# Ledger of designs, part 122: peptides against a protein of PDB entry 6RO1

Target 1, 216 residues: chain A of PDB entry 6RO1
Amino acid sequence: LGKEIEEYIHKPKYCLPFLQPGRLVKVKNEGDDFGWGVVVNFSKKSNVKPNSGELDPLYVVEVLLRCSKESLKNSATEAAKPAKPDEKGEMQVVPVLVHLLSAISSVRLYIPKDLRPVDNRQSVLKSIQEVQKRFPDGIPLLDPIDDMGIQDQGLKKVIQKVEAFEHRMYSHPLHNDPNLETVYTLCEKKAQIAIDIKSAKRELKKARTVLQMDEL

## One batch from the design tools (peptide; made by RFdiffusion4, then SolubleMPNN)

Design b2_p22_6_s1 (from b2_p22_6, 15 letters changed)
Fold by OpenDDE base, seed 3:
Parts: sequence; structure tokens; C-alpha cells
Structure b2_p22_6_s1 (fold): chain B 216 residues (1-216), chain A 22 residues (1-22)
Amino acid sequence: as target 1 above (216 residues)
Amino acid sequence: MPVKYELTPKLKEELAKAAAAA
């Protein structure tokens, strides 16, 4: 279910209006999970299909991502790799195909105008980490229906199934069924996007209260 | 400095409604 929702969200038709500079996005490329990064810009590339002569537009988003230092050395020939959990890494602007966006946040950061200095790029990492601290249950996601305005009936059915499942999970005190932990784990994985949206809405309520308290 | 960020209008409204209901 979560993967099914992701397949809708990463479609250019739906996500492009939300890829403004400063938008938090999660990038995953096969086995490489970059985690949360920040959109810098996006561009449309024209791809000529060799067999049809038809132009298939490719969309590339430039995302500021935490990369390994090894990626910097091999940057001329190799794809960027994510920083290991235990390493500091370095924030780099990486061109990413839009379909590699695994999540889009409701959060849009203010970013430095000039990202050429390393210190400016690293300051964005500090900002991401601060946002993560404000949202202990996870960075809030865009709701595909409510925020993104997706009208696809297939997506609506998926979301309804997730909501019905969540309701059943909360209504059944299945705290003691080991099979439910497995179903929770599978459904947390599958419903993680919807759960992340709902949990993020709950935590955003708390975080907004904290932010308002910091502004007072 | 506090990180400045913006939220979607709808999320702001939902949060405001949820805060008013609490």
C-alpha cells in the first residue's frame, strides 16, 4: 500500500508543482537511501525515443543530499552514494530523476541563495536535522489527496484501504497478538506513508505548539 | 537561529482546526 501510494506521488503529473526550492524530499535509488534532502531546482529534459522519434520528457530535480566523501572523489565517473549513518558526509547538489523521490514533505525550508560554499550546504543539513528534532515521529508528508489534489480513483481506493486498516488496528486491542506485530510491521511498511502522513499531522500539531512557544 | 520553514496552507488549516478542537 505504501509503495502503491509512492508510485502516484513520484509521477511528474502530480509532484512537479510541489518541487519548489527548499522543499524537503526523500531520495532513494535502488539500494541507496539518501534520506531527506532539499530541492534546489528542477529541469525538463527532452528525451528522443530512438524507435518512435517522440519526445519523452525526463524531469530532473537537483536535490541537496548528504553524500559520502568517496562520492566526491569519484564524482566524475560514478553516481553519488549516500553518507553512511556514522559518517558526517558532505552535502552535495545531486541531479535526481523525479521518479526516485520516495517522499515529499509538507515542509519547505528557507535555503541559502548561494550553495557554492561548503558551509552554506552544510548549514542546510543542520536545518534538516533541526526539523527532524521538531518532528520526532517523522517529517510530515504531503497528503496526496488533500495537499497534492490527486483525483485518481485508484489512489483513493488505496488510501481508503489504509484508513480502514488503521481503524481496525486501533479498534482491536491487538497489542498482545504477535501476528499483529508482523501485520503492523508489514502494514507499517505498506501504510507507512499514510501513517507518516497521519503521525506527521499529529506531531506537527505538537511541533507547531512548540514552535509557537519558541516564538513567544 | 531557529530554522525557518513553511507548511502547506491545508496542513496549517488542519493544524489550526485540530488545535481549536483540543
Scores: peptide ipSAE 0.243, ipTM 0.773, DockQ to the pose 0.610
Fold by OpenDDE base, seed 2:
Structure b2_p22_6_s1 (fold): chain B 216 residues (1-216), chain A 22 residues (1-22)
Amino acid sequence: as target 1 above (216 residues)
Amino acid sequence: MPVKYELTPKLKEELAKAAAAA
């Protein structure tokens, strides 16, 4: 379910309008999890399919990511490595293929206009960390239906299943539904994005007023 | 330092409604 949702949200036709500078996104490349980064810019590159000669546009998003110090600056995503948990790392602008975006947040940061100075890039990391502190259950995600406007019926069905499951989870203790572990595991793997969206929205509703968040 | 960020209009509205109901 979460992977299915991810397959929709990372499609250019849906996500491009939300890839504005400052948008928080998660980047995952195979085994490399960069965590939360910030969109700097995106570009459309013409790609010619080798077999058909058809134009298949590639969309590259420049994302400010916490990288290992060993990573080359402005290298392709394939060359960039995420910072280790114990490593300070450095925020670097990394070109990322749009399909490598594992999540898109409803949060858009105000970022420095010039990201060339290291201090400006590192200030964005501090901002991300502060946002993470404000959202202990995770940074809120864009709702694929309500925020992104995706009309695909397949996605709607997935979301409905997740919502129904969430409703059951909150209505019944986890231990009372023998299928809950199986469903939960499936939801973690397939529907985690939708769960995170709804959970984060609920947590936001409980914890802080919009005003309090803006004043901090 | 205060971190400035913006939320989606819908999320802002939901938060505002929740805050008003509390």
Scores: peptide ipSAE 0.243, ipTM 0.775, DockQ to the pose 0.638
Fold by OpenDDE base, seed 4:
Structure b2_p22_6_s1 (fold): chain B 216 residues (1-216), chain A 22 residues (1-22)
Amino acid sequence: as target 1 above (216 residues)
Amino acid sequence: MPVKYELTPKLKEELAKAAAAA
């Protein structure tokens, strides 16, 4: 279910309006998980399909990501690599294809206007880490229906299943429903993101008042 | 300095409802 949601949210027709500067996004490129970064800007590039000659616009988002120091040396010629878990890394602005956004947060950070200085970029990492501390169950995600306005019936069904699952878990925390395991197994493959969204929303509700968040 | 951030209107509304119910 989570992966199914990802397949919707990373589509330009849905996500572009939410790629404002400061938006928290999660970037994953194949085996490389960069984790949470911050949108700086996006651009539309004209691309011509080599086989059809058709215009296939590429959408590139510049995302401030925590990169390995090793990847910075060859950044002009090689793709940036994520920082290792044990590595401090360095925040770099990385051009990312929009379809590589695995998640989009409801959180939009205030970021420095000039990200050329290393200190300004690293300050954003501190901000991300502070947000992560504030959301122990994970950074809250955009609601694909309520926030992003996605009308796809397939997505609605996925969300409904997740909601039903959460409601069942909340109402019957002790029942090992074997159907819950089957749904959970099907949902583990697909639904983790929607669970994460709702869990983050619930924890946000517990941790802070709206007033505290608007004043911060 | 506290990290300043904005939330979506929907999330703010949900938080407000939760705060009112508490």
Scores: peptide ipSAE 0.271, ipTM 0.794, DockQ to the pose 0.654
Fold by OpenDDE base, seed 1:
Structure b2_p22_6_s1 (fold): chain B 216 residues (1-216), chain A 22 residues (1-22)
Amino acid sequence: as target 1 above (216 residues)
Amino acid sequence: MPVKYELTPKLKEELAKAAAAA
């Protein structure tokens, strides 16, 4: 179900209005997870399908991403690679196809106007990390229905199933399972660190539901 | 420096409700 939601979110029809400068987005390209980056700009490129001659527009978003320094040295011809978990990395503006956006946040950062200086780019990383600290349960996501206005019935059905599953999880007497209480207490402790406990809980619920549904 | 960011209207409303309940 989480993947199904992702398939709607990354569609240009729905996401383009939200790709403003400073918007937090998560970028994943196959095995390469860049994590959270920041939208700088987007462009529409005309692409002509070789077989049909039909105009298939390609949407490219410039995203400030944490990249490995090694990949940047070889970057004359190679695609940027994500920074290793233990690596500091360097923030670089990377052109990304819009369908590679795995998530779009409700958070829009104020970013420096000039991103040419390394210090300005690295300041954005510090800002992302600070937002992550404020949302220990995860950076808040755009709601595909309430925020993005997606009216697709397929998506609505998916969300209804998610909500019904959530309701069953919360209504189920498994509240008496000491293992669930420990998970809830840990989540509550983490939520208590969040600047917004209610938003964090909703996002955690959404994130957990997405994760649980990917395991299903 | 405090990170400045904007939130969606919905999230702002949720934050306002949470702040009022605290």
Scores: peptide ipSAE 0.242, ipTM 0.774, DockQ to the pose 0.639

Design b2_p22_6_s2 (from b2_p22_6, 11 letters changed)
Fold by OpenDDE base, seed 4:
Structure b2_p22_6_s2 (fold): chain B 216 residues (1-216), chain A 22 residues (1-22)
Amino acid sequence: as target 1 above (216 residues)
Amino acid sequence: MPVKYELTESFKKKLEEEEKKK
């Protein structure tokens, strides 16, 4: 269900209005998780499909991301790679296809206008880290309905299903639903989407603890 | 210096509601 929501939010028709400079976004590309970065700008690229001749616009967002220094040395031929957990890394402006945005935050940072200096880019990393400290349960995400205004009935149905399941879990914490683990993972993902509610994560963690006790 | 950032109005309202429930 969380993945289904992501399929909506990364669509240009929904996310482009929120890709202002300073917007926190999460970037993931084929197993490479860059974590949270900051939007610098975006551009529309004209692409002509070779087979149909139809114009298929590509949307590229420039995102300031923490990159591995090693990958930057080979940047002439290879895509930037995320910094290793033990690596300091370096903040670089990376062009990213919009569909690679796995999350969009409610947070919009004030960023330096000139990001050419390394110090300015690194200052943004410090800002991200400070925001993460302020939100220990995770950086808040845009609400697909309330913030992004997505009216798609498919999304609404997904959300309703998640809400209904959450309600059932809270009403029957010991319910041995064999799908509970799957749903718990989905609820965690939703809670990650709804990380805005510290209370919900704590309640889900409690529910998990109760479920683990039944498996023992 | 404290990091300056903006939040969506929807999120701000949710935060206010949660604070009122405490």
Scores: peptide ipSAE 0.389, ipTM 0.866, DockQ to the pose 0.652
Fold by OpenDDE base, seed 5:
Structure b2_p22_6_s2 (fold): chain B 216 residues (1-216), chain A 22 residues (1-22)
Amino acid sequence: as target 1 above (216 residues)
Amino acid sequence: MPVKYELTESFKKKLEEEEKKK
């Protein structure tokens, strides 16, 4: 279910309006999971399909991501790699194809205008970490219907299924259904859009009361 | 440290509606 939702949200016709500077996004490239990063800008690139010769526009988003220092030494010739869990890493602006975005947040950060200094880039990492602390159940995701305006019936059916499972989970929190636990785990690992939205709303309410969050 | 960020209007509206129901 999570993967099915991702197939909708990374489509340019839906996500481009939300790829403003400061937007939190998750980037995954094959086996490399960069986690949460921040959009810097995006551009449209002309592409020609090799078999048909048809023009197929590609969209490239520059995302500030936490990268391994090892990959940066050879950054001129090698693709950036995500920082290891035990590594501090370094924030770098990485060009990413839009279809590699696995999630888009409702959160848009205020970021430094000049990201050339290392200190400015690292400050953004601190901001991401602070947001994560405020949302212990996960950073809130865009609502594909209410935010992104997706009308596709296939997506609506997926969302309805997720909401039904979520409702059962919240209505019977003490019901030890092994199937429910499995569904919950699957939603956490792949894409918790509906669950994350509700959990994020709950945590945001708590955070606003306790942490004096500065919302601009 | 305080972090500055914006949220979508739809998200804010849903939060307000949930607060009114409690």
Scores: peptide ipSAE 0.371, ipTM 0.860, DockQ to the pose 0.622; fails the geometry check
Fold by OpenDDE base, seed 2:
Structure b2_p22_6_s2 (fold): chain B 216 residues (1-216), chain A 22 residues (1-22)
Amino acid sequence: as target 1 above (216 residues)
Amino acid sequence: MPVKYELTESFKKKLEEEEKKK
């Protein structure tokens, strides 16, 4: 069910309006989990389907991601790889196909205008880490309905099922639903959407205070 | 320096509604 939600979110029809510079996104490519990165920009590329000759637009988002230094040495020939857990890594702007976005956050960071200097890119990582500290239950996700305006009935049904399951689990914590793993994955994704209100309020208050201080 | 970021209006609204319930 969580995968089903992702299938909607990564569709250009829904996600493109939210791919502004500074938007936090999660990138996953065939087992490579880059974690949270920051959108720099996106572009529409003309593509011709090899079999039909039909024009199929490709959407590429440039995402600032924490990459392995080893992968950077071969960046001309090899795809970027995520930093190892024990590695500091380096923030790099990586072109990513939009369908590889596994999550999109409600958070949009202020990022440096010039990302050419390593220090500027690394500062963004520090910002991401700070956001993660502020949201210990996970970085808040865009709501597919309230934020993204997805009207698909299939998605609504999935969300309703998740909500019903969450309600049942909350009411009966000992109920081992055989679909618990699938539902937990969905609930974790939805729970990541359902940010701890208390932490979010604190952050909103801080953000407002900072914005107010900048206006003074 | 504190990290500067923005949140969606929908998210802000949800936060406000939850504050009112508490």
Scores: peptide ipSAE 0.384, ipTM 0.866, DockQ to the pose 0.627; fails the geometry check
Fold by OpenDDE base, seed 3:
Structure b2_p22_6_s2 (fold): chain B 216 residues (1-216), chain A 22 residues (1-22)
Amino acid sequence: as target 1 above (216 residues)
Amino acid sequence: MPVKYELTESFKKKLEEEEKKK
């Protein structure tokens, strides 16, 4: 239940239009959290379902991610591991299944045309860090409804539940809701969007000396 | 060189609406 919103976000029918080069995305693969990376490109690949023999499309996005130097520098494999917190790491283009995207940002970076040189890849990391500096409360997320245009009633119900819970919590701080744990996780995700708006508002009012912001 | 990035129009619109409420 805590991943309900994410389950909608990573669906190809919703997220593919936003996977342009330069789009900031979060990648999580099982226990490996790569944090924020940058989309380079995506591709649709044909996959044969083992049981039916039917063709099922697989969507693979190439994402520039901060990887451990101990990881094999093989762009053809998913063997890359995230950089350790105390490690500088190295930016590498990693093929990622679209469903492994845990978040998609409203931010789209301008990236170098040639990412083969290490210096060009590392420059993107610097850019991400600068964006993070501008958004100390978190990099802005796409709004599932307003940005992504998701009309699914299931998602709307989830959002309504979150809003209802927030209202109850505000009105009755000590209210014991039996769904507190589930709703709390959803509230954190929605709250992050609200925080992103507040943070972005502050930055838009400031002089843009380090970062230039354009409309997408 | 300063880092250049773009934001969605919807996001910017939300920011403007919040500013009008203050």
Scores: peptide ipSAE 0.370, ipTM 0.863, DockQ to the pose 0.571

Design b2_p22_6_s3 (from b2_p22_6, 12 letters changed)
Fold by OpenDDE base, seed 4:
Structure b2_p22_6_s3 (fold): chain B 216 residues (1-216), chain A 22 residues (1-22)
Amino acid sequence: as target 1 above (216 residues)
Amino acid sequence: MPAKYELTDLFKKKLEEKKLAE
């Protein structure tokens, strides 16, 4: 269910209005989870399909992401990798295809005007970490319906199912049925995403308040 | 004004692959 929600939110028609500089976003590329980063810029790139000649625009969001220092050394030959949990890493501005955004936060941070200095980039990481500290249940997410204005009935149904599932998971004790464990594991992943969305909504209300206070 | 920054080619290959797939 979380993945289903992601399929909606990463669509340009829905997410582009929210990709302002400073917006917190999660980036995931296949098996590489970069976690939370900060939008620096957005660009629409003209792309011509090689076979049809049709214009297929590429939507690229430039995101300040925490990268492994080791991977950055080999960036000429290999793609950079996310920083390991135990390493400091280095914040880098990475061009990311919009469909690689796994989440969009309601939180928007101030970013330095000059991100060329490492210290300025790392300061943003500190800001992200501070936000994470303020939101122990997870950084608040934009609500696809209430915040992003997505009217798709399919999404509404998904969200309703997630909410219903979360409610059921909290209301019913996990029975030791091994078959239920598989269903529960899938459901738990889905429920965790739903919780992340709901917690994100509650936290968004709080975060908007906090960020507005920090902007003052 | 947009922030000044340098880009890292973390997803350059992916962008190229997408361009080629399209």
Scores: peptide ipSAE 0.311, ipTM 0.781, DockQ to the pose 0.018; fails the geometry check
Fold by OpenDDE base, seed 2:
Structure b2_p22_6_s3 (fold): chain B 216 residues (1-216), chain A 22 residues (1-22)
Amino acid sequence: as target 1 above (216 residues)
Amino acid sequence: MPAKYELTDLFKKKLEEKKLAE
């Protein structure tokens, strides 16, 4: 279901308006998870389909990503690789196809005006990490419907299914358990916690949609 | 103002491949 939602949000029709500089986005390329990066710019490139001759624009988002140093050495020939868990890596601005965005955050960061110095790029990583610390349950996402304004009925159905599943998971996971009362109490608590977290995230999102580096 | 930066061609190959595949 999460993947199904992703199929909607990464469509240029929906996501382009939200790809402003400073926007936190999550980038995945096949088996490589780059995690959270920061949008620097995006561009629409003209492309002609070789077979049909039809114009098919390519949408490229330039994202500051944490990359392995090894990837930088062979950037001309090798695919980009995320930094390994045991390495510091280096933040680099990487052109990414829009469909590789797996998530879009409601959070926008102020970024340095000059990202050419490595220290400035690395400072952004520190900012991302600080945001992650502030959101232990995960960086807040743009709501596809409420924030992104997606009206697609298919997406709405997916969301409804997710909500229904979550409701069942939290409210009725063990409805046939002989310790039903205890289970219900625990489930209700868990459900309430989930709701509270969601609410808190929304409030924080509203209050801190744009985070300044000096505030991090 | 847009930030000044240098692009790393980490996905250049993939972009080119996609252009060719389309």
Scores: peptide ipSAE 0.351, ipTM 0.807, DockQ to the pose 0.019
Fold by OpenDDE base, seed 5:
Structure b2_p22_6_s3 (fold): chain B 216 residues (1-216), chain A 22 residues (1-22)
Amino acid sequence: as target 1 above (216 residues)
Amino acid sequence: MPAKYELTDLFKKKLEEKKLAE
């Protein structure tokens, strides 16, 4: 169910107004999990679909991410890789396609104006770690409805079902809720929406040559 | 919409809570 919500929030239509400098975001690229980073800026790039010639705008967000030092040596030719668990790593500004954002936090940090010095970038990592210490249950997320103002009825129904299910599990753990079937149906719809979004993203990714990410 | 929480606001809130507890 959490994955289904993620499929809505990373859509440019919904998330762009919240990608201000300092916003905490989580970045995942296929098997590479960068964890939490900080938005520096975003830009809109014109793109033409190769098959239809239709204009399909690409949205790129520059994010401060903890990267492997090995990746930095080859950063001119290779994509940045996340720091290994036992590695200190280094904070780098990495251009990321908006659809690779797996989460958006309600927390916004003040960041240095000049991020060229290594010390300024590393100070942001210290700030992220401080936020993580303050939120032991996890960094708080933007609410898709209350904070982001998403009006999609499918999402609203999914969230309502999740909230109702969580409330029922908490209040009546032993009772066969006669509405269990309704909750399951809503969970299935949410799961289907997540699958549909994932499928649509895969199709978009297949249509876009990997080369475009390397040129960014 | 403004961020719900900024790092500076969180620090200020904690400082105020500490002052109220003293």
Scores: peptide ipSAE 0.086, ipTM 0.589, DockQ to the pose 0.116
Fold by OpenDDE base, seed 1:
Structure b2_p22_6_s3 (fold): chain B 216 residues (1-216), chain A 22 residues (1-22)
Amino acid sequence: as target 1 above (216 residues)
Amino acid sequence: MPAKYELTDLFKKKLEEKKLAE
């Protein structure tokens, strides 16, 4: 179900309005999972199909991502790679095709005006980590319907299924069966997390401002 | 104001491949 939602949110027609500087996004390229990064800029590049002459625009989002130091060393010739779990890595601004965004957060962070110094880039990583600490169950995502305004019926059905599943976790049988107490506890926890995330999203939306580290 | 930054290329090869495929 999560993957199905991803197929909608990474479409330019839906996500572009939300790719403002400071927006937290998750980037995955094939086997390379960069995790959460921060949007720095985006651009629409004109591309002309050679045979048809049709315009096929390419959408590139420049994202500050945690990359391996080795990838930086070879940046002129090799593609950037995500930082390994055992290394600190280095935050770098990487141009990413929009369809490689696996998630878009409701959170926007303040970013330094000058990201050329490594310390300034690394400070953003600290900010991301702080957000992650505030949301131990995951950084809050944009609601595809309420926040992103996606009206696709297919997506609505997916969301309905997810919601129905969540409601089933609180079904009467679960409440009345003492033998399912452990399962119920896990389900309840999961549902509570979802509610908490939704509440957090609303609060962030109301703020209408870019989050700063001092506000976290 | 837009932030000042340097870029590192993630898709250099893929973009080149697409250009070649066109």
Scores: peptide ipSAE 0.273, ipTM 0.705, DockQ to the pose 0.017

